Peptides against a protein of PDB entry 2AUS. Designs and how they scored, part 110

Target 1, 323 residues: chain A of PDB entry 2AUS
Amino acid sequence: ADIKREVIVKDDKAETNPKWGFPPDKRPIELHIQYGVINLDKPPGPTSHEVVAWIKRILNLEKAGHGGTLDPKVSGVLPVALERATRVVQALLPAGKEYVALMHLHGDVPEDKIRAVMKEFEGEIIQRPPLRSAVKRRLRTRKVYYIEILEIDGRDVLFRVGVEAGTYIRSLIHHIGLALGVGAHMAELRRTRSGPFKEDETLVTLHDLVDYYHFWKEDGIEEYIRKAIQPMEKAVEHLPKIWIKDSAVAAVAHGANLTVPGIVKLNAGIKKGDLVAIMTLKDELVALGKAMMSTQEMIERSKGIAVDVEKVFMPRDWYPKLW

## One batch from the design tools (peptide; made by RFdiffusion4, then SolubleMPNN)

Design b2_p17_3_s3 (from b2_p17_3, 8 letters changed)
Fold by OpenDDE base, seed 3:
Structure b2_p17_3_s3 (fold): chain B 323 residues (1-323), chain A 17 residues (1-17)
Amino acid sequence: as target 1 above (323 residues)
Amino acid sequence: SAAEAELAELRKRIESL
């Protein structure tokens, strides 16, 4: 999420009609919900699936999905994509995660040694997925981006950790305990970040959602529920983006692949095979797709398929057919 | 626990919807 991507302009004369589409900040409340993502503070106790079922009941929704499972006992940031936005969770599954963890050591270790050994776990680590994971139990590498020790109290170590998607913090703590020579276990875990979603003013509880939905439906006050739901575009902020001409939007919204002439601007550093977000000039999410060209190829070429469109989000009627 | 009581209240509230 924190990678600033350069924006390369390919067509500096491209304009957008203000009458077409619905920019994220201009959606009526019903449409905002249909294209929404909740930055949920998941309570400890329920499964991530139970929490999604509860959100569907609270908000009277047909569909919702979460941006990556939290175990029942784990609290914190669970992005929940709503209705027509439900499939945007595919952008969040591969996104980096941050946690605050409490590690309990099974023996006494000097603080200087704890700090030194935990610093060695920054970078590439080897993990084996746990038995209960949907992932094959093969040894695999994972990135630990950073470890920040917050507090050391005897055998209790509170730390913040930034990790690649599908890094198991329980397994990390087990390996740290082995490296310290005393053993360790995970006492507590909270997720503080999932890609672009973090602990901020957008974080809401299930109680907040019950209250805010009531205020809207019974009192006619939409402001609370509007603020509690983020636009689906939030869920793709960490992806490389390609912005397209108004004339290309309707074709992509009908499931056509993006061709090079439709590109107005794009992020630097796109590689062939990358997941990319196709955006309007009003920063509306049209579709997710697989890059079929690099950024450089998309600049240099006059024609060809730039993006294989995998998932459309934009309604077909928001932009006119202009071909 | 306080967290179990809050979760029980939340469940009751959601069940009343």
Scores: peptide ipSAE 0.321, ipTM 0.897, DockQ to the pose 0.924
Fold by OpenDDE base, seed 1:
Structure b2_p17_3_s3 (fold): chain B 323 residues (1-323), chain A 17 residues (1-17)
Amino acid sequence: as target 1 above (323 residues)
Amino acid sequence: SAAEAELAELRKRIESL
C-alpha cells in the first residue's frame, strides 16, 4: 500500500470544469455517506456480517459491505463501505493486511532461537486454508512481508506481521511452533491494517457511530459523522490510478470502456490485467476496471481500449455527455 | 467479561433504534 507510484502526464494542458462532479471534500453529508467507507474498529465477539448489519441499522442504510472478514474473536480494522460505495470493497479484498498477534508457545525456548526462527518465516510460506473457510482447501503459497517481534515474555510472543491477503495467522503460528520444536497456538489477534486503512485518527467504534449519528439527527451537528466516514476514494489509494478528461467521464460512468484518448495522466508500472482506479482530474472515483494495456502501451498508443470497466461508482449525471 | 457486558449493552442500544 505504501508504494509511491510515479505519475506520468500525457496531457499537461488538460483542465477540469469546477462546476462538474462532486469532489470528496465538497460532498453534502448525505452524498458523503452514500459514497462513504468507515474505518471500523471491530470489537471481539460479533461476526463481521453482524457488525455490518448493525452499521446499516445505526446509519439507516439499505446496503453495506466489508473489506475482508475478521473472525468473531478478532478485533481491529474492518473497512465498511456504504450504500453506493459498497462494491469498493473489491479493491480491499486483495490488499495486504497487518496484524498484531499473541503467540503462546507450548514449551520453553530461548529468546535468541525464537527471534532466529521467526525471521525465517519472512517471505513465502505454504498454507492450507482452514476447514471453516469458504476457500478451496488446496495448498497455496502466501507472502509474509515482515515479522516484527514487539515483546517476548516467557512463552508469550507478541508480534506485528504484514501479510498477503488470505494469509492465515493461526496457521503461521502453528508452523512457527513446529519449527521451534515445542508447538504453539494463537492466543489473540488484532488487525491493525487493511490496505490503506490503518489504526489512526479515522478509526471509529460502533459506539462512536451511534453517538455521532444521534448528534447529526437530533442536534444538527454533522462534523462528527462526517469525520467518522471516509470518502470511497480512500479505499482505492493503494491501486494504480488513471486520470481522465472531463469529456470521457460521462462515457465511463455509463459503463463504456476507457479508451487511450481519454487519458490525461496515469501511474507508472501498470501491467495488463491489473486492477486500476479510473479517476477524474478532481480525484473522484469514476470506476474500477482491468487494465488492458501496460502504462507504456497507454503512452505509446493513440487508440484502443486501455481499461475494461468492471464497476462504475460515479452517477451518470455528475458530468455532461460530451459525445 | 467487561467487554462482553459492554457489547451486550451496545447490542441492546442498537436493537432499540
Scores: peptide ipSAE 0.299, ipTM 0.892, DockQ to the pose 0.785
Fold by OpenDDE base, seed 4:
Structure b2_p17_3_s3 (fold): chain B 323 residues (1-323), chain A 17 residues (1-17)
Amino acid sequence: as target 1 above (323 residues)
Amino acid sequence: SAAEAELAELRKRIESL
């Protein structure tokens, strides 16, 4: 569930100049693409890297990156961040994922036992990364947030699963099969969510992208390609946010750390060390950074470094230098 | 498979861009 984070206002009189910046809804099409993220329906077959290369070719882009690898055989939600937004994938890599999986059992098991055992896999599980993973093969815990059985047809179990980033569904299914005593394998897997990106009206295919780019370039119709690309701000919706004064935006856009006086409003529940999104009052992403204070410390303190700025997205010239 | 054929056509279409 997208936990709606409470917004604490520090400065209720802070105004923003409508002439400064480019709000996500007001970007010219070229600028929208430069700061875009595609909610791609990755087909089964290609690697996530091949798909990113194809998107770069289709849209004539220099740079793109994906919000978390899907295996070749796995379809569904692959966020692809474009050009200037490419680095926003840093916010998506640690984000929770949802999948629909088909598990095939290697023997007959009563439905009541299937349901009971699968429920025991909600919570903390111990996994070892597969050999193909760039991650060191150390035993690690991962959270299974929920398992929802959708259908049981004999030996075939269709289920929805919400998991912590880097949970291996193939390994989960293998362990469920062992716990059932018959063994199991992953027959099919689709990713239905990656952080704020889900199966909705924003989900597009590679075919859609080819067609929509053609309609824009050959027919002058930008509407389709505009709708097919989400603003980069979508890729940080799941992060705690800090909204800053117009006078602080240019400094942060130059890579200066955010200090407490620059804060207008912020989400509740920020902890020291959290990844946070620094936003303008127009909900434009300025930067990602590491919280150096809690929400409470940012409220109570009059000075100090609130956020260590790690990645700037906003161009330096969108807001004037006011210092 | 139909899905493999569709993917092959998609690859060819993208490679022709």
Scores: peptide ipSAE 0.312, ipTM 0.894, DockQ to the pose 0.857
Fold by OpenDDE base, seed 2:
Structure b2_p17_3_s3 (fold): chain B 323 residues (1-323), chain A 17 residues (1-17)
Amino acid sequence: as target 1 above (323 residues)
Amino acid sequence: SAAEAELAELRKRIESL
């Protein structure tokens, strides 16, 4: 999520009409909720599905979805996309995750050996999904991006771990324990990041949501519920972006594929097949789609389909039809 | 546990909405 992508400008004269659309910072509260994502602190105990059902009840919503399952016993960062933003979770499912884990060793191991062996688990690991997983139980590789040991207290090892989506920390800890020769289990697990969502001032509890919704509905105070909900555009911050002309927005909002002439600026390093976010010049999310060209091809070509549009988020009427 | 009691109270509050 933290990789700053270079922005290549194709049309430096492209302007946007301030009267069109609804920028993320200027949405009325009802519209902000309709296009919102909550950075939820999931408590230990409930399933991610139970928590989503509770959020729907608390906020009187028809639909919501989560950005990647946390086990019942696991706490921390659970992005929950609301209403018209519900489908933005597809951008979060493949995103990297960070956890803080407490590993309990089943025997005494010298600290130097713990540190040396845990460092060997940085990089590519082989995993099999657990029996309870809806994922097919085939062997697969996963990336461990980093392991940071925070504390070692006898047999208890507190560590931070950055991982590829669908890495099982319980299985990682089991394999570390085997490599140490004493065995180990996962005592505690908290998710500290899910793509662009992390532990910060935007992290809210279910209690906060109950109270903030009450302050809005009973007291007329919008400020708390407004701050508790992030714009859906937050959920695509980690994706490569393509910014389009005002004249192209309505076509894409109707489900038309993005063509090369509609591009104003784009991130460097887009490859054919990448998931990309199509944005307005006001940083509004229009759609998610599959890149049909590289960044270089989108620069060099004058015509052709740049993005196959898979999911439209923007309403069809926010920008005029200019065709 | 205190955490289980807090979660049980939260469930009741949400179920009363």
Scores: peptide ipSAE 0.295, ipTM 0.889, DockQ to the pose 0.851

Design b2_p17_3_s4 (from b2_p17_3, 8 letters changed)
Fold by OpenDDE base, seed 5:
Structure b2_p17_3_s4 (fold): chain B 323 residues (1-323), chain A 17 residues (1-17)
Amino acid sequence: as target 1 above (323 residues)
Amino acid sequence: SAAEEELRRLRERVESL
């Protein structure tokens, strides 16, 4: 998520009509909820699916989806996309994650050896998915981006770990324990980050959601529920972006592929096959799609399909048809 | 546990909706 992407401007004279669309920070409360994502603090105990069902009941919603499963015993950051934003979880599922984990060692190990061995687990690791995973139990590589030891108290090791999506921290701890020669298990786990969602002022509990929905529906106070729900655009902050002309928005919202003439600006480093977010000049999410060209090809070419549009989010009527 | 009690209270609140 922290990869700063350069923005290349293709059309420096492109303007946007302020009367068209609904910028993320200017949505009426009902519309904000329809295009919302909750940065939920998942409690320990329930499944991620039970928590999504509870959010649907609390907020009187028909649809919701989560940005990546947390095990029942695992707490912390669970992005929950609401209603019309539900499909934005496709952007979050492959996103990197951070955890704080408590590892318990099954024997005494000198602190210097703990630190040295845990440092060797930064980089690529080989994992086998657990039996309870819906994923085929094939060996696969996963990237550990960083390991930061926070505290060592005898046999208890508290650490922060940044990982590729679908890295099993329980399996990582098991392998660290084997490398230390004493064995280890995961005592506690909290997810502190899921892509662009982290522990910050936007993190809310299920109790908060009950209270904030009550304040809105019974007391007419929308402020709390408005702050508790992030715009769906938050869920794509980590993706490479392509910003399009106002004249191209309605076509893409109707499911047309993005063509090169519609591009105003784009991130550097897009490769063919990348998942990209198509944005308006007001930073509204129009669609997700697959890049059919590199950034360089999108700059150099005058025509052709730049993005194969897979998932439209924007309503068809927010921008006029200008074709 | 405190977590079990919090979860119990949460269930009661959600079931009352």
Scores: peptide ipSAE 0.295, ipTM 0.889, DockQ to the pose 0.920
Fold by OpenDDE base, seed 3:
Order: sequence, then structure tokens, then C-alpha cells
Structure b2_p17_3_s4 (fold): chain B 323 residues (1-323), chain A 17 residues (1-17)
Amino acid sequence: as target 1 above (323 residues)
Amino acid sequence: SAAEEELRRLRERVESL
């Protein structure tokens, strides 16, 4: 998620018409909501599905979806994509995640041993998905990017952990407890990050959403609800990007595959099969798709299908048909 | 708990919409 990607320019003469499209910062409030993602602080208690249903009721929405399930007892960062943006949550499913966890040990262990053993769990770990998961219960490798011990109080260990998508913190804590020789369980869990969404000034509660929607509808104050909703482009910040000519935007918005001549600039390190975001020169999300070429092939070739377009987000009328 | 009361208050507010 945090990989800074170089931007390679393929066409340095490409300009964009300022009258076409709606850049993320120029959307009217209704359009901003239609293409929005909430960085929700999910309360403990409800399911992620119940919380999405409540957001739909609060904001008078037909559609919404979440960027990765939190268990009922788990609080914190739950990205909720709204209306036309609902399908952007698929970009967040493979994204790295961070948690703060409280691990309770079933016996006394010296602090130095706790620190040493937890450090051994950084890197590749073997996990089996829990019974309640929709995932096949096969052994699989997952990455633990980092473990930061925040506090040790006797048998209670508070730690921050960065993990690959679909790493089970409950299973990690169980294995740490086994390695310590005393056993352990997960007492508490909060998600502090889901890809580009983190605990920051954009994090809002369900109560905030009730209040901010009321201020907009009854008092005519748009500021709060506008700040509470992020543009859908936020949900793709962690993906490799391809920026396209104005003349290619309408075709892609109609579901046409992106061809090499439409590319203005692109991120380095795209591989065949990668999920990529197709962007305008105004950083508007046009579509998500599968790369059919590497970055190098997209630079060297004059023709061919660069991206198989899977999901269009941009309306068909924001850019003119230039074919 | 404080969390249960906050969840109760949230439900009441959402149900009143």
C-alpha cells in the first residue's frame, strides 16, 4: 500500500480540457456523495453489514459497501463506499491492514522473551483460516510487515501490527502464545488502517454522520458532510495508476478496453495481471482493470490492449466522445 | 456499558429517521 511508485511520462504534450469532468475537489455535494467513501470508525457491537445498512438509512442511500469485514467486537477503520462508488471497495480487499491488539498471556513470561519471540513473527507466517470465514481452510502463507510492542503489563501485551490482507490477528496471537509456551488469546482488537484509510482527521462516527446530514438537510450547511465523505479516488491511492488522454476517457467510460495510444503517463512496476486504476489527467477515477501488459511493454509498444477494463466508475457524459 | 449505551442511543437516532 505504501510503495511510492515512480511516474513515467509517455506523452509530455498531452493537455486536458478544464471544462470536462469533475475533479474530486470540484464535485457538487450530491455528486460528491454519489462518488464518496466514508472513513468510518466502526463501533464495537454491530456487524459490518449492519453498519452499512445504518449508513444507507442515515444518508438516504440506495447502495453502499464496505472495504473489508470487521468482526462485531472489533472497532476502527471501516471504509464504506457509497452509491456509484460502491464497487471501489474491491480495490481495498487486497490492501494491507494495521491493527492495535491486546494479547492476554495464559502464564507469566519475562518481557525480554516476549519481545524476542514476537519479533520472530515479523515476515512470512503460516495460517489456517477460521471455520467462520468464507475462505477455504487450507494452510496459507501471510506477511506480517511489522510488529510494534506498545506496552507490556504483566500478562497483557498491547501491540501494533501491520499485515497482508486476510491475516487473522486472532490466529497470530494464538501462535505467539504457543511459541511463548504459555498460550495466549486476543482480548481486544481495533483496526487502525485499511490501505489508504487510517486514523486521521477524516475518521468519522455514525453519530457524526447523523449530525452532519441533519446540518446539511435542515440548516443548509454542506461543510461537515462534505468533509466526512472522501472522494472515491482515495480508495485507489495504493493502486498502480495509468493516466489517459481526454480522447480516451469516454471510450473507457463506455466499457472499452484501454489501448496503448490512450496512455499519457503511468506508474513504474506494473506487471501483467495487476489491478490498476485508470485515471484522467485531473486525477479522476475512470475505471479499474487488469493490466494486460507490463509498464515496460506499455512504454515500448505503439498499439495493443494495455488494460482489460473490469469496472467503470465515471459517468459516460463527463467527457465528450472523441472518436 | 458505555459502549452499549452509545449503541442504544445510535439505534434510537437511526430508528427515528
Scores: peptide ipSAE 0.288, ipTM 0.887, DockQ to the pose 0.928
Fold by OpenDDE base, seed 1:
Structure b2_p17_3_s4 (fold): chain B 323 residues (1-323), chain A 17 residues (1-17)
Amino acid sequence: as target 1 above (323 residues)
Amino acid sequence: SAAEEELRRLRERVESL
């Protein structure tokens, strides 16, 4: 997820008008909220839906959505996209996840054997979705990117795990326990990462949100609520990006597909079918779409549809119509 | 539990809004 994508420049002379748009750092507080994503520390107990409902009540919002369900008992990183940004959660659904898990073994196992067996679960694993999952109960492959054992205390194993989206840690722990020969269960689980959202200074509680909203509304102090809300552009940092000319922004904001002449710069390694973020030269999110060309095709071709625009975020009036 | 009490307190705060 932290792979810095190379940026290929097609038009090194392309300039942007500073009077057009609203860069993430220059949004008034109301507009910042309308295009915001909260890096929420979900408490254990409530569902992800209850937490979203509480955020809507706390912040007086009409719409919000979360970047991937956490079970009631699971705490930690839950991205919650607000208002006009609500649809950006689609970029977070396929994103990798990290967890810290406590596994309890049902028998005594030598530490060296625990370490050896857990290392064998790095890579591709076969899983079946749990009965309570809305996902069809088909066997599926999932990638475990890494397992880092943090602590072993007798039968308790604390570990960090990086996984492909929709990997079930409870099922992973069950299979580890079977491979160890003693059985195991998941005692505790915390999500420490969801794509670009992690445990950092941007992580906030529901209590923090109550306090920060109060400080804004009653005391006129915007600083806390401004820091508690990330710009929606944060939610697409992990995606490949295409930066477009000012003259192309309004057309894309109206739902037109991005054509090759509109491209100023782009990330390397875009494949046909990839989810991409269309950005202004001021790093404003215009839209999400499906790449219809590779990076190489977008460089070599003079014309054609580069991106099939699926979801527009930018208002139609931020940039002038230049058609 | 401390987590249940914190959740109770949060519900009370949100219900008072």
Scores: peptide ipSAE 0.301, ipTM 0.891, DockQ to the pose 0.924
Fold by OpenDDE base, seed 4:
Structure b2_p17_3_s4 (fold): chain B 323 residues (1-323), chain A 17 residues (1-17)
Amino acid sequence: as target 1 above (323 residues)
Amino acid sequence: SAAEEELRRLRERVESL
């Protein structure tokens, strides 16, 4: 669910200098790429790492990273963070995912029973990571946020599923098949969402990227490649945000922790230990960090470390040092 | 398959860069 986060204003008089920074919509194309994330439609066949290597080759990049592995046979939404934005993937790894899955049943089951049993898998499920997973094979709880049956055709069940990060749809389908008493396997899987990235007009293929890079480099047409790359700020839309004073930006960009006096506005419901995005008043991502206070503590306190800054994204020179 | 052929064409395009 897109948790609508209330915005609490601490300083209603705080202004931002329009001459400082580079808002997501005002980056020159080279800078936009350096701070970009591609909403890639991963084809079936390649690994997520092969696809990242191809994007680096296509776009002549030194660095890139993906927002969560898709298996070779799985298609769909793979966020790929570019260059200076590469580390923003850490915000996407814990994000919820949506898939469309085709489940094939190994026997005939009445549609009413299929619907009833699949509904029982909404909520908390116990999973063991697959043998091929780099994750420790400990039993763990995962949330299934929703299951929407799209179509039932005999033994084929097409469904949409929203899940917590690191839920294995193949394992879910296996357990549904066991609960139905006939067994089942995953025939097809497509990822339709990874946090803020979904199937929309921003979804691009590797073929599109080849074409759009060519149009830019050979024809001087930047429009297509600009549209194909999202600003890195897109990759943090789902996180709780803290907006800071212009005078605090350069310090945070140098790796200083955010102190309470630097806060202009913040989302409600931040807990101690949450991953938070530190933003400018122009909605530029400065850094990711760990909340050291709750939202309430950040409102009530006049001093102290609000955020332990873990990853800086903003260049040190976009805002002046005002201390 | 159509998907394998599309992947082949993509590899050829990327390898030609």
Scores: peptide ipSAE 0.305, ipTM 0.891, DockQ to the pose 0.910

